# Designs tried in a protein design run: peptides against a protein of PDB entry 5YCA. Part 16

Target 1, 132 residues: chain A of PDB entry 5YCA
Amino acid sequence: RSLPAERNPLYKDDTLDHTPLIPKCRAQVIEFPDGPATFVRLKCTNPESKVPHFLMRMAKDSSISATSMFRSAFPKATQEEEDLEMRWIRDNLNPIEDKRVAGLWVPPADALALAKDYSMTPFINALLEASS

## One batch from the design tools (peptide)

Design b1_p16_2_s2 (made by RFdiffusion4, then SolubleMPNN; from b1_p16_2, 7 letters changed)
Fold by OpenDDE base, seed 5:
Structure b1_p16_2_s2 (fold): chain B 132 residues (1-132), chain A 16 residues (1-16)
Amino acid sequence: as target 1 above (132 residues)
Amino acid sequence: SAEDEAFLKELDLKVS
């Protein structure tokens, strides 16, 4: 598959220690029509554009938003590029589409596979280890 | 908080 050419410079080094990022994560309980659910988020700011995005984990089943990962990693991606990647994820990984929230969500192992592809492994490791 | 609200909006993951 083809990923967008330009990547968020925040993710220039995939080998960094993830542990300093763990305390930067925040848990938030969100009320949905069928009950509350806890999410863990990590605010990631593009050092060039200064635009922030949240990486997102469902606390209960540890699903991570692949959509949020993609949008954070590729700030200049077109909608067509996003659609192609989401289709690839559907065809090659094990995503779920939760009726409560938008986007494509993947289990931890798939999230780490994507993190390697997007060069954001430290951030996903931190998100997975953070308390909820 | 303001950041909590910002997260809620982003969680919609709508096309920009």
Scores: peptide ipSAE 0.479, ipTM 0.842, DockQ to the pose 0.358
Fold by OpenDDE base, seed 1:
Structure b1_p16_2_s2 (fold): chain B 132 residues (1-132), chain A 16 residues (1-16)
Amino acid sequence: as target 1 above (132 residues)
Amino acid sequence: SAEDEAFLKELDLKVS
């Protein structure tokens, strides 16, 4: 598959220690029609544009929003590029589509695979290890 | 908080 050419400069180095990012994660309880659910989020700000995106984890099953990862990683991606990647995820990984929230959510192993592709490994490791 | 609200909006992750 082809990923967008321009990547968020925040992710220029995939080899950094993730542990300093863990305390930057925040848990948030959200009320849904079928009951509360806790999410863990990590605010990721593009150092050039100053535009933030939240990386997102469902606390209970550790599913991570692949959509949020993609949007954070590729700030100039077109809708077509996003659609193509989401289709690839559907075809090659194990995403879920939760009725309560939009986007594709993937289990931890898949999230880490995407993180490698997007150069986001420290951030996803931190998100997965953060308390809820 | 303001960031909580911002997260709620982003969590919607509207995809068309």
Scores: peptide ipSAE 0.475, ipTM 0.844, DockQ to the pose 0.399
Fold by OpenDDE base, seed 2:
Structure b1_p16_2_s2 (fold): chain B 132 residues (1-132), chain A 16 residues (1-16)
Amino acid sequence: as target 1 above (132 residues)
Amino acid sequence: SAEDEAFLKELDLKVS
């Protein structure tokens, strides 16, 4: 598959130690019509554009928003590029589409596979290890 | 908090 040409400079090095990012994660309880759910988030700011995105995990099942990963990793991606990647995820990984939240959410192993592709491994490891 | 509200908005994930 083809990924967007330009990647967020924040993710220039996929090999860095993730542990310093763990305490930067925050848990938040969100109230939904069918009850509360806890999310863990990690604020990731593009060092050039200064535009932030939250990477996000559902605390209960540790699913990660692939959509948020993609948007953070590829700040200049077109909607067509995003749609193409989301289709690839549907076809090749194990995403869920939760009615409570938008986007595709993938289990930890799939998130780490995407993280490798997007050069986000430290950030996803931190997000997965953070407490809720 | 302000960041809590910002996260709520991003959680919709409808606009890049």
Scores: peptide ipSAE 0.470, ipTM 0.836, DockQ to the pose 0.359
Fold by OpenDDE base, seed 3:
Structure b1_p16_2_s2 (fold): chain B 132 residues (1-132), chain A 16 residues (1-16)
Amino acid sequence: as target 1 above (132 residues)
Amino acid sequence: SAEDEAFLKELDLKVS
């Protein structure tokens, strides 16, 4: 597959220690029509553009939003490029679709596979290890 | 908080 050419400078080094990021994660309870659900989020700011995006995890089953990962990693991606990657995820990984929230969500192992591809490993490790 | 509201908007994942 072909990923977008320009990547968020925040993710220039995939080998950094993830532990300093753990305390930066935050849990938030959200009310839905069928009841509350807890999400864990990590605010990631592009050091060049200063535009923030949240990486996000469902606390209950540890699913990670692949859509949020892609949008954070590739700030200049087109809708066509996003659609292509989401199709690849559907065909090659184990995504779920939740009626309560938009986007594709993947289990931890798949999230770490994507993190390697997007050079986001420290950030996804921190998100997965943070308490809810 | 303002950041909580910002997250709620982003969670919709309707816009890049």
Scores: peptide ipSAE 0.478, ipTM 0.843, DockQ to the pose 0.345

Design b1_p16_2_s3 (made by RFdiffusion4, then SolubleMPNN; from b1_p16_2, 8 letters changed)
Fold by OpenDDE base, seed 4:
Structure b1_p16_2_s3 (fold): chain B 132 residues (1-132), chain A 16 residues (1-16)
Amino acid sequence: as target 1 above (132 residues)
Amino acid sequence: SAEDEEFLKELDPKVK
């Protein structure tokens, strides 16, 4: 598959130590019609454009939003490019479509596979290790 | 907080 040409400069080095990012994560309880659920988030700001995006994890099963990963990694991606990547994820990984929230979510192993492709490994490791 | 609200916009949950 082909990924967008321009990547968020925040992710220029996939080999950095993830541990300093862990305390930057925050947990938030969301009240849904069928009960509360906790999400862990990591605010990621593009150092060039100053536009922030949140990476997000469902605390209970550690599912990660692949949609949010893609949007953070590729700030100039078209909707068509996003749709193609989401279709690839559906065909090649093990995504979850939760009725309560938008986007395509993936289990931890799949999230780390995507993180390698998007050069986001330290950020996803931190998000997965953060407490809820 | 303001950041909580910003996160809610990105998460776009189906809330009460």
Scores: peptide ipSAE 0.680, ipTM 0.934, DockQ to the pose 0.770
Fold by OpenDDE base, seed 3:
Structure b1_p16_2_s3 (fold): chain B 132 residues (1-132), chain A 16 residues (1-16)
Amino acid sequence: as target 1 above (132 residues)
Amino acid sequence: SAEDEEFLKELDPKVK
């Protein structure tokens, strides 16, 4: 697979300590037709463009939105590049498609594998460790 | 809050 050439400068160093990011996470309860569900989010702002994106976790099973990770990591990616990566995830990882929300979601281990590829490890570790 | 609404736009949930 071919990842986009330009990456969000927020993720220039994949080795930083993740613990300062944990208290920046927030939980939000969403009311769905068949009942409530809690999501944990981490607001990530591109230091150059100042455009924010949220990384997202389902609190119950710790599934993380791979779509949100990709869009945050590669702010100038084309729709074709995103589609290619999502197909790669379907073929190589263990994604979940939840009818309640958009995007492709993956288990914690898969999220950390993607985080390594996207240079987002501290941010995904913080998101997984945060309370709901 | 305003940030809660911003998150809802990105999550795009199918709410009741």
Scores: peptide ipSAE 0.678, ipTM 0.934, DockQ to the pose 0.778
Fold by OpenDDE base, seed 5:
Structure b1_p16_2_s3 (fold): chain B 132 residues (1-132), chain A 16 residues (1-16)
Amino acid sequence: as target 1 above (132 residues)
Amino acid sequence: SAEDEEFLKELDPKVK
């Protein structure tokens, strides 16, 4: 598959220690029609554009939003590029589409596979290890 | 908080 040409400079080094990012994560309870659910988020700011995006995890099953990862990693991606990547994820990984929230969500192992592809392993490790 | 609201916009939940 082909990924977008330009990547968020925040993710220039995939080998950094993730532990300093853990305390930067925050938990938030969201009220849905069927009851509350907790999400863990990590605010990731592009150091050049100063535009932030949240990486996000469902606390209960540790599903990670692949959509949020892609949008954070590739700030200049087209909608077509995003659609192609999401189709690739559907065809090659184990995603879920939760009716309560938007985007495509993947289990932890798949999230880490994507993180390697997007050069954001420290951020996903921190998000997965953070408490809810 | 302001960041809570910002997160809600990105999450785009189907809330009550």
Scores: peptide ipSAE 0.679, ipTM 0.934, DockQ to the pose 0.782
Fold by OpenDDE base, seed 1:
Structure b1_p16_2_s3 (fold): chain B 132 residues (1-132), chain A 16 residues (1-16)
Amino acid sequence: as target 1 above (132 residues)
Amino acid sequence: SAEDEEFLKELDPKVK
């Protein structure tokens, strides 16, 4: 598959220690029609553009939004590029589509596989390790 | 908080 050419400079080094990012994560309870659900989020700001995106985890099953990962990693990606990647995820990983929220969500192992591809492993490790 | 609201915009939940 072809990933977008330009990546968020925040993710220039995939080998950094993730532990300093853990306390940056925050939990938030969202009220849905069928009851509350807790999400853990990590605010990731592009150091050049100053545009933030949140990485997102469902606290209960640790599913992570692949869509949010992609959008954070590739700030200048076209909709066509995103659609292509989401189709790849559907065909090659184990995503879920939760009726309550937008995007494709993947289990932790798949999230880490994507993180390697997107050079954002420290951020996903921190998100997975953070308390809820 | 403002950041909570920002997150809600990105999450785009289907809430009541």
Scores: peptide ipSAE 0.679, ipTM 0.934, DockQ to the pose 0.802

Design b1_p16_2_s4 (made by RFdiffusion4, then SolubleMPNN; from b1_p16_2, 8 letters changed)
Fold by OpenDDE base, seed 5:
Structure b1_p16_2_s4 (fold): chain B 132 residues (1-132), chain A 16 residues (1-16)
Amino acid sequence: as target 1 above (132 residues)
Amino acid sequence: SEEDEAFLKELDPKVE
Protein backbone atom coordinates (compact mmCIF):
# COMPACT_ATOMS: atom_id res chain seq x y z
CA ARG B 1 0.00 0.00 0.00
CA SER B 2 0.96 3.64 -0.40
CA LEU B 3 0.71 5.97 2.60
CA PRO B 4 0.58 9.77 2.24
CA ALA B 5 3.94 11.45 1.69
CA GLU B 6 3.73 14.09 4.43
CA ARG B 7 3.51 13.04 8.08
CA ASN B 8 2.75 15.06 11.21
CA PRO B 9 6.12 16.27 12.63
CA LEU B 10 4.90 15.20 16.08
CA TYR B 11 5.68 11.62 15.03
CA LYS B 12 9.20 12.12 13.66
CA ASP B 13 10.78 9.84 16.31
CA ASP B 14 9.09 6.49 16.95
CA THR B 15 11.64 5.49 19.61
CA LEU B 16 10.74 8.05 22.29
CA ASP B 17 9.75 6.96 25.80
CA HIS B 18 5.95 6.73 26.03
CA THR B 19 5.62 6.97 29.82
CA PRO B 20 5.47 10.80 29.99
CA LEU B 21 2.39 10.67 27.74
CA ILE B 22 0.36 8.40 30.04
CA PRO B 23 -0.74 11.12 32.49
CA LYS B 24 -1.80 13.30 29.55
CA CYS B 25 -4.56 10.85 28.66
CA ARG B 26 -8.12 11.57 29.82
CA ALA B 27 -11.15 9.35 30.33
CA GLN B 28 -14.67 10.44 29.38
CA VAL B 29 -17.98 8.66 29.94
CA ILE B 30 -20.47 8.85 27.07
CA GLU B 31 -24.15 8.10 27.64
CA PHE B 32 -25.65 5.92 24.91
CA PRO B 33 -29.23 4.66 24.63
CA ASP B 34 -28.18 1.18 25.77
CA GLY B 35 -25.96 2.46 28.60
CA PRO B 36 -22.75 4.34 29.39
CA ALA B 37 -19.37 3.65 27.79
CA THR B 38 -15.96 5.06 28.74
CA PHE B 39 -13.44 6.32 26.21
CA VAL B 40 -9.81 7.27 26.78
CA ARG B 41 -8.34 10.08 24.66
CA LEU B 42 -4.94 11.63 24.06
CA LYS B 43 -4.68 15.15 22.63
CA CYS B 44 -2.01 15.31 19.93
CA THR B 45 -1.06 18.74 18.58
CA ASN B 46 0.86 19.16 15.33
CA PRO B 47 3.82 21.34 16.38
CA GLU B 48 3.92 23.04 12.99
CA SER B 49 0.26 23.79 12.25
CA LYS B 50 -0.86 23.86 15.92
CA VAL B 51 -3.93 21.82 14.93
CA PRO B 52 -4.94 19.20 17.52
CA HIS B 53 -6.43 15.75 17.01
CA PHE B 54 -7.51 13.20 19.59
CA LEU B 55 -6.36 9.60 19.58
CA MET B 56 -9.12 7.51 21.13
CA ARG B 57 -9.63 4.12 22.79
CA MET B 58 -12.72 2.25 23.98
CA ALA B 59 -11.89 1.58 27.62
CA LYS B 60 -13.65 -1.77 27.92
CA ASP B 61 -11.99 -3.75 25.10
CA SER B 62 -9.12 -1.34 24.32
CA SER B 63 -10.18 -0.93 20.68
CA ILE B 64 -8.40 2.03 19.05
CA SER B 65 -9.80 4.28 16.33
CA ALA B 66 -7.67 3.66 13.25
CA THR B 67 -9.40 6.59 11.58
CA SER B 68 -8.21 8.98 14.30
CA MET B 69 -4.66 7.60 14.00
CA PHE B 70 -4.59 8.13 10.25
CA ARG B 71 -5.99 11.66 10.40
CA SER B 72 -3.51 12.66 13.11
CA ALA B 73 -0.52 11.11 11.33
CA PHE B 74 -1.32 12.45 7.85
CA PRO B 75 -2.78 15.96 8.14
CA LYS B 76 -2.68 16.63 4.39
CA ALA B 77 -4.12 13.30 3.27
CA THR B 78 -6.99 13.33 0.79
CA GLN B 79 -10.25 11.50 1.33
CA GLU B 80 -9.19 9.10 -1.41
CA GLU B 81 -5.96 8.28 0.44
CA GLU B 82 -7.89 7.69 3.66
CA ASP B 83 -10.39 5.45 1.89
CA LEU B 84 -7.56 3.42 0.39
CA GLU B 85 -5.94 2.89 3.79
CA MET B 86 -9.24 1.97 5.45
CA ARG B 87 -9.84 -0.63 2.73
CA TRP B 88 -6.36 -2.03 3.37
CA ILE B 89 -7.15 -2.28 7.09
CA ARG B 90 -10.41 -4.11 6.35
CA ASP B 91 -8.58 -6.58 4.10
CA ASN B 92 -5.49 -7.19 6.27
CA LEU B 93 -6.38 -6.55 9.93
CA ASN B 94 -9.32 -7.25 12.25
CA PRO B 95 -11.33 -4.02 12.38
CA ILE B 96 -14.81 -3.42 13.72
CA GLU B 97 -17.40 -0.79 12.92
CA ASP B 98 -19.24 0.09 16.12
CA LYS B 99 -22.57 1.66 15.18
CA ARG B 100 -22.40 3.86 18.29
CA VAL B 101 -19.43 5.90 17.00
CA ALA B 102 -17.78 6.93 13.75
CA GLY B 103 -14.67 5.45 12.15
CA LEU B 104 -12.91 2.12 11.88
CA TRP B 105 -11.70 0.59 15.16
CA VAL B 106 -9.02 -2.07 15.67
CA PRO B 107 -7.87 -4.26 18.58
CA PRO B 108 -4.65 -3.39 20.48
CA ALA B 109 -2.34 -5.64 18.44
CA ASP B 110 -3.59 -4.16 15.18
CA ALA B 111 -3.31 -0.65 16.61
CA LEU B 112 0.34 -1.25 17.44
CA ALA B 113 0.95 -2.59 13.93
CA LEU B 114 -0.55 0.58 12.48
CA ALA B 115 1.41 2.67 14.99
CA LYS B 116 4.63 1.23 13.62
CA ASP B 117 3.56 2.05 10.07
CA TYR B 118 2.58 5.61 11.07
CA SER B 119 5.53 6.16 13.46
CA MET B 120 3.14 6.62 16.42
CA THR B 121 4.28 3.80 18.74
CA PRO B 122 4.89 5.92 21.89
CA PHE B 123 1.47 7.54 21.62
CA ILE B 124 -0.45 4.31 21.13
CA ASN B 125 1.45 2.60 23.96
CA ALA B 126 0.54 5.48 26.27
CA LEU B 127 -3.10 5.38 25.19
CA LEU B 128 -3.28 1.63 25.85
CA GLU B 129 -1.63 1.88 29.29
CA ALA B 130 -3.66 4.83 30.57
CA SER B 131 -6.27 4.14 33.25
CA SER B 132 -9.98 4.61 32.63
CA SER A 1 -14.92 21.72 28.90
CA GLU A 2 -13.75 22.90 25.51
CA GLU A 3 -11.61 19.80 25.08
CA ASP A 4 -14.51 17.53 26.04
CA GLU A 5 -16.62 19.18 23.36
CA ALA A 6 -13.84 18.98 20.77
CA PHE A 7 -13.40 15.28 21.51
CA LEU A 8 -17.14 14.64 21.15
CA LYS A 9 -17.02 16.32 17.76
CA GLU A 10 -14.28 13.95 16.57
CA LEU A 11 -15.81 10.85 18.17
CA ASP A 12 -19.23 11.69 16.72
CA PRO A 13 -21.24 9.44 19.05
CA LYS A 14 -24.70 8.29 18.02
CA VAL A 15 -26.65 8.99 21.20
CA GLU A 16 -30.12 9.54 19.71
Scores: peptide ipSAE 0.657, ipTM 0.926, DockQ to the pose 0.808
Fold by OpenDDE base, seed 3:
Structure b1_p16_2_s4 (fold): chain B 132 residues (1-132), chain A 16 residues (1-16)
Amino acid sequence: as target 1 above (132 residues)
Amino acid sequence: SEEDEAFLKELDPKVE
């Protein structure tokens, strides 16, 4: 696979301590037709463009939105590049598609594998450790 | 809050 050439400068160092990011996470309850579900989010702002994106976790099973990770990591990616990466995830990882929300979601181990590829490890570790 | 609404826009939940 070919990842986009330009990456969000927020993720320039994959080795930083993740613990300061944990208290920056927030939980939010969403009311769906068949009942409530809690999500944990982490606001990530591109230091160059100042455009924010949210990384997202389902509180119940710790599934993380791979789509949100990709869009945050690669702010100038084309739709074709995103589609190619999502197909790679379907073929190589263990994603789920929840009818209640958009995007492709992956379990924690897969999220950490993607985080390594996207240089987002501290942010995904913080998102996984945050309380809901 | 404003951030809550921004998150909802990105999550795009099917609540209708």
Scores: peptide ipSAE 0.656, ipTM 0.926, DockQ to the pose 0.821
Fold by OpenDDE base, seed 4:
Structure b1_p16_2_s4 (fold): chain B 132 residues (1-132), chain A 16 residues (1-16)
Amino acid sequence: as target 1 above (132 residues)
Amino acid sequence: SEEDEAFLKELDPKVE
């Protein structure tokens, strides 16, 4: 598959130590009609554009939003490019579509596979290790 | 907080 040409400069080095990012994560309880659910988020600001995006994890099963990863990694991606990548994820990984929230979510192993492709490994490791 | 609201916008939870 082909990924967008321009990547968020925040992710220029995939080999950095992830541990300093762990305390930057925050947990938030969301009240849904069928009960509360906790999400862990990591604010990621593009150092060039200054536009922030949140990486997000469901605390209970550690599912990660692949949609949020893609949008953070590729700030100039078109909707068509996003749709193509989401279709690739559906065909090659093990995503879930939780009816309570938007986007395509993937289990930890798949999230780390995507993180390698998007050069986001430290950020996803931190998000997965953060407490809820 | 403002960051909480910004996160909710991105998460887009179905709460209603």
Scores: peptide ipSAE 0.659, ipTM 0.927, DockQ to the pose 0.827
Fold by OpenDDE base, seed 1:
Structure b1_p16_2_s4 (fold): chain B 132 residues (1-132), chain A 16 residues (1-16)
Amino acid sequence: as target 1 above (132 residues)
Amino acid sequence: SEEDEAFLKELDPKVE
């Protein structure tokens, strides 16, 4: 597959210690028609453009939004590039489409595989370790 | 909070 050429400079080093990011995560309870659900989020600001995106985890099963990962990692990606990557995820990983929220969500192991591809492993590790 | 609302926009939950 072909990933976008330009990556968020926030993710320039995939080998950084993730532990300082853990306390940056925040939990938020969302009220849905069928009951509440807790999400853990990590605000990731592009140091160049100053545009933030949130990485997102469902607290209960630790599913992580692959869509949010992609959009954070590739700030200048086209819709076509995103669609291509989401199709790749559907074909190669184990995503779910939770009807309560937008995007394509993946289990922790798949999220870490994507994190390696997107050079954002410290951020996903922190998101997975954060309390809810 | 402001960040809570920003997160909700990205999450785009179906709450209604």
Scores: peptide ipSAE 0.659, ipTM 0.926, DockQ to the pose 0.821

## One batch from the design tools (peptide)

Design b1_p17_1 (made by RFdiffusion4)
Fold by OpenDDE base, seed 5:
Structure b1_p17_1 (fold): chain B 132 residues (1-132), chain A 17 residues (1-17)
Amino acid sequence: as target 1 above (132 residues)
Amino acid sequence: TDEEEAQAYFDFLANEE
């Protein structure tokens, strides 16, 4: 597969300690037609553009939005590049499609695999360890 | 607020589907 060439400078170092990020996570209850569901989010601000993105985790099963990861990691990605990556995830990982929320969601192990590819390991570790 | 920003992000994702 071909990942976008330009990555968010926030993720320049995949080896940083994740523990300071844990308190930055926030739980949020979202109302859906079928009832409420809790999510955990981590605000990630691009240090150059100052544009924030939220990494998202479902509290119930700890699945993480691969779409949120990709869009945060690759702010200048084309739609074709995103589609290609999401197709790769469908073919190679174990994604789920929840009718309540958009995007492609993956279990924790797959999220960590993607985090390695996107250089986001500290952020995904923090998101997974945060309380809901 | 962060809550409002997070909700906006969710709405954005939902609209992209």
Scores: peptide ipSAE 0.035, ipTM 0.681, DockQ to the pose 0.089
Fold by OpenDDE base, seed 1:
Structure b1_p17_1 (fold): chain B 132 residues (1-132), chain A 17 residues (1-17)
Amino acid sequence: as target 1 above (132 residues)
Amino acid sequence: TDEEEAQAYFDFLANEE
């Protein structure tokens, strides 16, 4: 696979302590046709463009939106690059099928694997440890 | 608000995928 060349400057250091990010996470109840579900979100603002992205976790099973991760990590990615990465995830990881939510969602272990690739480990660790 | 932004972001993902 080929990841985009330019990464969000927010993720320049993958070794940072994640604990200060935990309190920044927020729980939110989202209504779906089959009932409500709680998500945990972390607002991540690109320090250069000032554009925010939300990293998303399903509270119940801790599934993480790989789509949100990719879009936050690679703000200048082409649609082709995103499609390629999502296909790679489908082929190599264990995405969860959930018709209620858009994008590709993966279990915690896969999310951390992606986080390593995207240099956003502290943010995913915080998102996973935050209360719901 | 952050909640509104989060919902908008979710909606964006839904529309883009």
Scores: peptide ipSAE 0.036, ipTM 0.679, DockQ to the pose 0.091
Fold by OpenDDE base, seed 4:
Structure b1_p17_1 (fold): chain B 132 residues (1-132), chain A 17 residues (1-17)
Amino acid sequence: as target 1 above (132 residues)
Amino acid sequence: TDEEEAQAYFDFLANEE
């Protein structure tokens, strides 16, 4: 598949040790109509543009927002490029439907597969290992 | 705050969907 040409320079090295990122994660309780749910988030700031994005994990089942990953990795992507990638994820991975939250969410194994594609492995490993 | 910013991010995702 075709991914956007420009990637967030934050993710220039996919081989870095993830452990220093673990304490940077934060848990947050969010209220929904059917009750509260805990999320773990990691603030990722583009070192050039200084624009932040949050990577998101559902604490309960460790599902990770593929949408958040894509938008962080490819800050200049068009809506068409995002739509194509999300369709690819639907067709090739195992996204989870949750009416409470927007975007496309995937299980940990799929998140790590995407992380490899987006060069975000240390960040996703940290997000998965962080306490909630 | 980070919490407010995170909430805004969730709202952004919802609005973009």
Scores: peptide ipSAE 0.035, ipTM 0.677, DockQ to the pose 0.092
Fold by OpenDDE base, seed 3:
Order: structure tokens, then sequence, then C-alpha cells
Structure b1_p17_1 (fold): chain B 132 residues (1-132), chain A 17 residues (1-17)
């Protein structure tokens, strides 16, 4: 598959230590019609544009928002490029359907596979290890 | 606050999808 050409410079080095990022994660309870659910988030700021994005994890089953990962990694991607990547994820990985939340969510193993492709491994490791 | 900003971003994702 073809990923967008320009990537967020925040992710220039995929080999950095992830442990300093763990305490930067935050838990948040979100209310839904059928009850509350806890999410874990990590704020990621593009060092050039200064625009922040939040990586998102469901606390209970550790599902990660692939949509949040893609938008953070490729802030200048077109809607068509995002749609193509989301279709690739549906066809090649194991996304989880949750009608309560928008976007495409994947289990931890798939999130780490995407993290390698997007050069986001330290950030996804930290998000997965953070307490909720 | 950071929590308000995160909620706004979550709402943004919901609105864009």
Amino acid sequence: as target 1 above (132 residues)
Amino acid sequence: TDEEEAQAYFDFLANEE
C-alpha cells in the first residue's frame, strides 16, 4: 500500500525510549447512552505546526483508534488517502466494531503493527502501558 | 484545560466520521 508522503516530524525516530511518555498519558471517563466508559489519551504536538492530536485507547480492552494514529502521523493527508488506509486495515487486520465511538479501532497487536508502519512505536507502547 | 481539549478532539473525531 501507499502511505502519504509527508509524515509528522514528531515521529522521525521510531527507536526512542517510550517510558518518559507513560506519565504524560491521561485517563478520561466518557458518558454514553448505555453508560460510562474510560479512555486513555496521549497528546502529541507537531513540533513544526504546533498543532496537537490525541492518540486514543479504550481502557477496558486496550483497543486503539487507528484513525487517531493516522491523522497524527499524516496531518496533511487527503480524505481519499485516509479512506484507502482504513479500507486496507479492514481487509488486512482485525478491527473491532463499537457503535458507541467513531473511527476505526484495532486490538493492541494490530496497533503495534500500524505503529511500526507509521514510525510511532514509542508512543503506542506508552499508551498501552499507561494506567487507567 | 487538557480534559476539555481532549473532549473537544474526541467530539471532532465523532463529527468527522
Scores: peptide ipSAE 0.035, ipTM 0.675, DockQ to the pose 0.089

Design b1_p17_1_s1 (made by RFdiffusion4, then SolubleMPNN; from b1_p17_1, 8 letters changed)
Fold by OpenDDE base, seed 4:
Structure b1_p17_1_s1 (fold): chain B 132 residues (1-132), chain A 17 residues (1-17)
Amino acid sequence: as target 1 above (132 residues)
Amino acid sequence: SEEEYAQAVFDRLETED
């Protein structure tokens, strides 16, 4: 696969300590017809463009939105590039398509694999460790 | 539709409230 050329400069260093990011995560309850579900979100602001993106985790099973990761990591990516990556994820990882929330959701191990590819490991570690 | 609803939820989660 070929990832987009331009990456969010927020993720220039994949080796940073993730612990300072943990308290920046916020839990949000969404009321669905079948009942409430909690999501944990982490605001990630591109230091250059100042455009924020939110990483998101389903609190219950720790599934993380690969879609949110991709869009945060590659804010200038084309729809075609996103589609290509999502197809790769479907073919190579273990994503879930939740009927309640759009996008591809991946288990923690897969999220960390993607995080390494996207150079955003600290952010995903923080998101996974945050309380809900 | 269910898909539209799911997309709306994602959009809400993807943006600041």
Scores: peptide ipSAE 0.693, ipTM 0.941, DockQ to the pose 0.886
Fold by OpenDDE base, seed 3:
Structure b1_p17_1_s1 (fold): chain B 132 residues (1-132), chain A 17 residues (1-17)
Amino acid sequence: as target 1 above (132 residues)
Amino acid sequence: SEEEYAQAVFDRLETED
């Protein structure tokens, strides 16, 4: 598959130590009609544009938003490029479409596979290890 | 709608408080 040409310079080195990122994660509770759910978020700021994006995890089952990963990694991607990648994820991984929260969510193993493709492994490792 | 609500939740999680 073809990923967008321009990637967020925040992810220039996929081999960095992830442990300093763990305490930067923040948990928050969202109140849904059928009960509360906790999400863990990590703020990721593009060092050139200074525009932040948030990576996000469902605390209970550790599902990660593939949508948030893609938008953070490729902030200048077109909607068409995002749609193509989301279709690839549906066809090749094991995503979940939660009715409570929009976007595609993937289990931890799939999130790490995407992280390798997007060069953001330290950030996903930190997000998965953070407390909730 | 249900879809609008789900999108609003995602948007909230994607942006700074």
Scores: peptide ipSAE 0.691, ipTM 0.940, DockQ to the pose 0.875
Fold by OpenDDE base, seed 5:
Structure b1_p17_1_s1 (fold): chain B 132 residues (1-132), chain A 17 residues (1-17)
Amino acid sequence: as target 1 above (132 residues)
Amino acid sequence: SEEEYAQAVFDRLETED
């Protein structure tokens, strides 16, 4: 696969301690027709553009939005590049497509695999460890 | 539609309140 060339400078160092990020996570309850569901979100601001993106986790099963990861990691990616990566995820990982929330959602192990590829490991670790 | 609703939820989650 071919990932976008330009990555969010926020993710320049994949080896940073993730623990300071844990308190930055916030739980949000979304009211669906069939009941409420909690999501954990982490605001990730591009230090150059100052544009924020939110990484997101479903609290119930800890699935993480691969779509949000990709968009945060590659802010200048084309739709074609995103589509290519999402196809790769479908072919190589274990994503789900939730009826309630758009995008591809992946289990924690897959999220960490993607995090390694996107240099987002501290942020995904924090998101996974945060309370809901 | 259901898909539009799901997209709206995602958009809400990826945007600051």
Scores: peptide ipSAE 0.692, ipTM 0.941, DockQ to the pose 0.885
Fold by OpenDDE base, seed 2:
Structure b1_p17_1_s1 (fold): chain B 132 residues (1-132), chain A 17 residues (1-17)
Amino acid sequence: as target 1 above (132 residues)
Amino acid sequence: SEEEYAQAVFDRLETED
């Protein structure tokens, strides 16, 4: 597969210590017809454009939004490029499509695999370790 | 619709509170 050429400069170093990011995560409760569900979010601001994107985790099963990861990592990507990557994820990983929340959601191991590809490992580790 | 609702939830999660 081919990933977009331009990556968010926030992710220039995949080897950074993730621990300072843990307290930056925030829990958010969403009320659904069958009850509340908690999501953990991490605000990731592009240091050049100043445009923020939120990475997000379902607290209950630790599923991570691959959609949010891709959009944060590749803010200038086209819809076609996103579609191609989402297809690759469907074909090669183990995503779920939750009826309650849009996008592709992947289990922690898959999220970390994507994080290596997107150079986001510290951010995904922090998101996974944050309390809900 | 169900899809529209799911998208709205995602949109809320990816935007500032």
Scores: peptide ipSAE 0.691, ipTM 0.940, DockQ to the pose 0.865

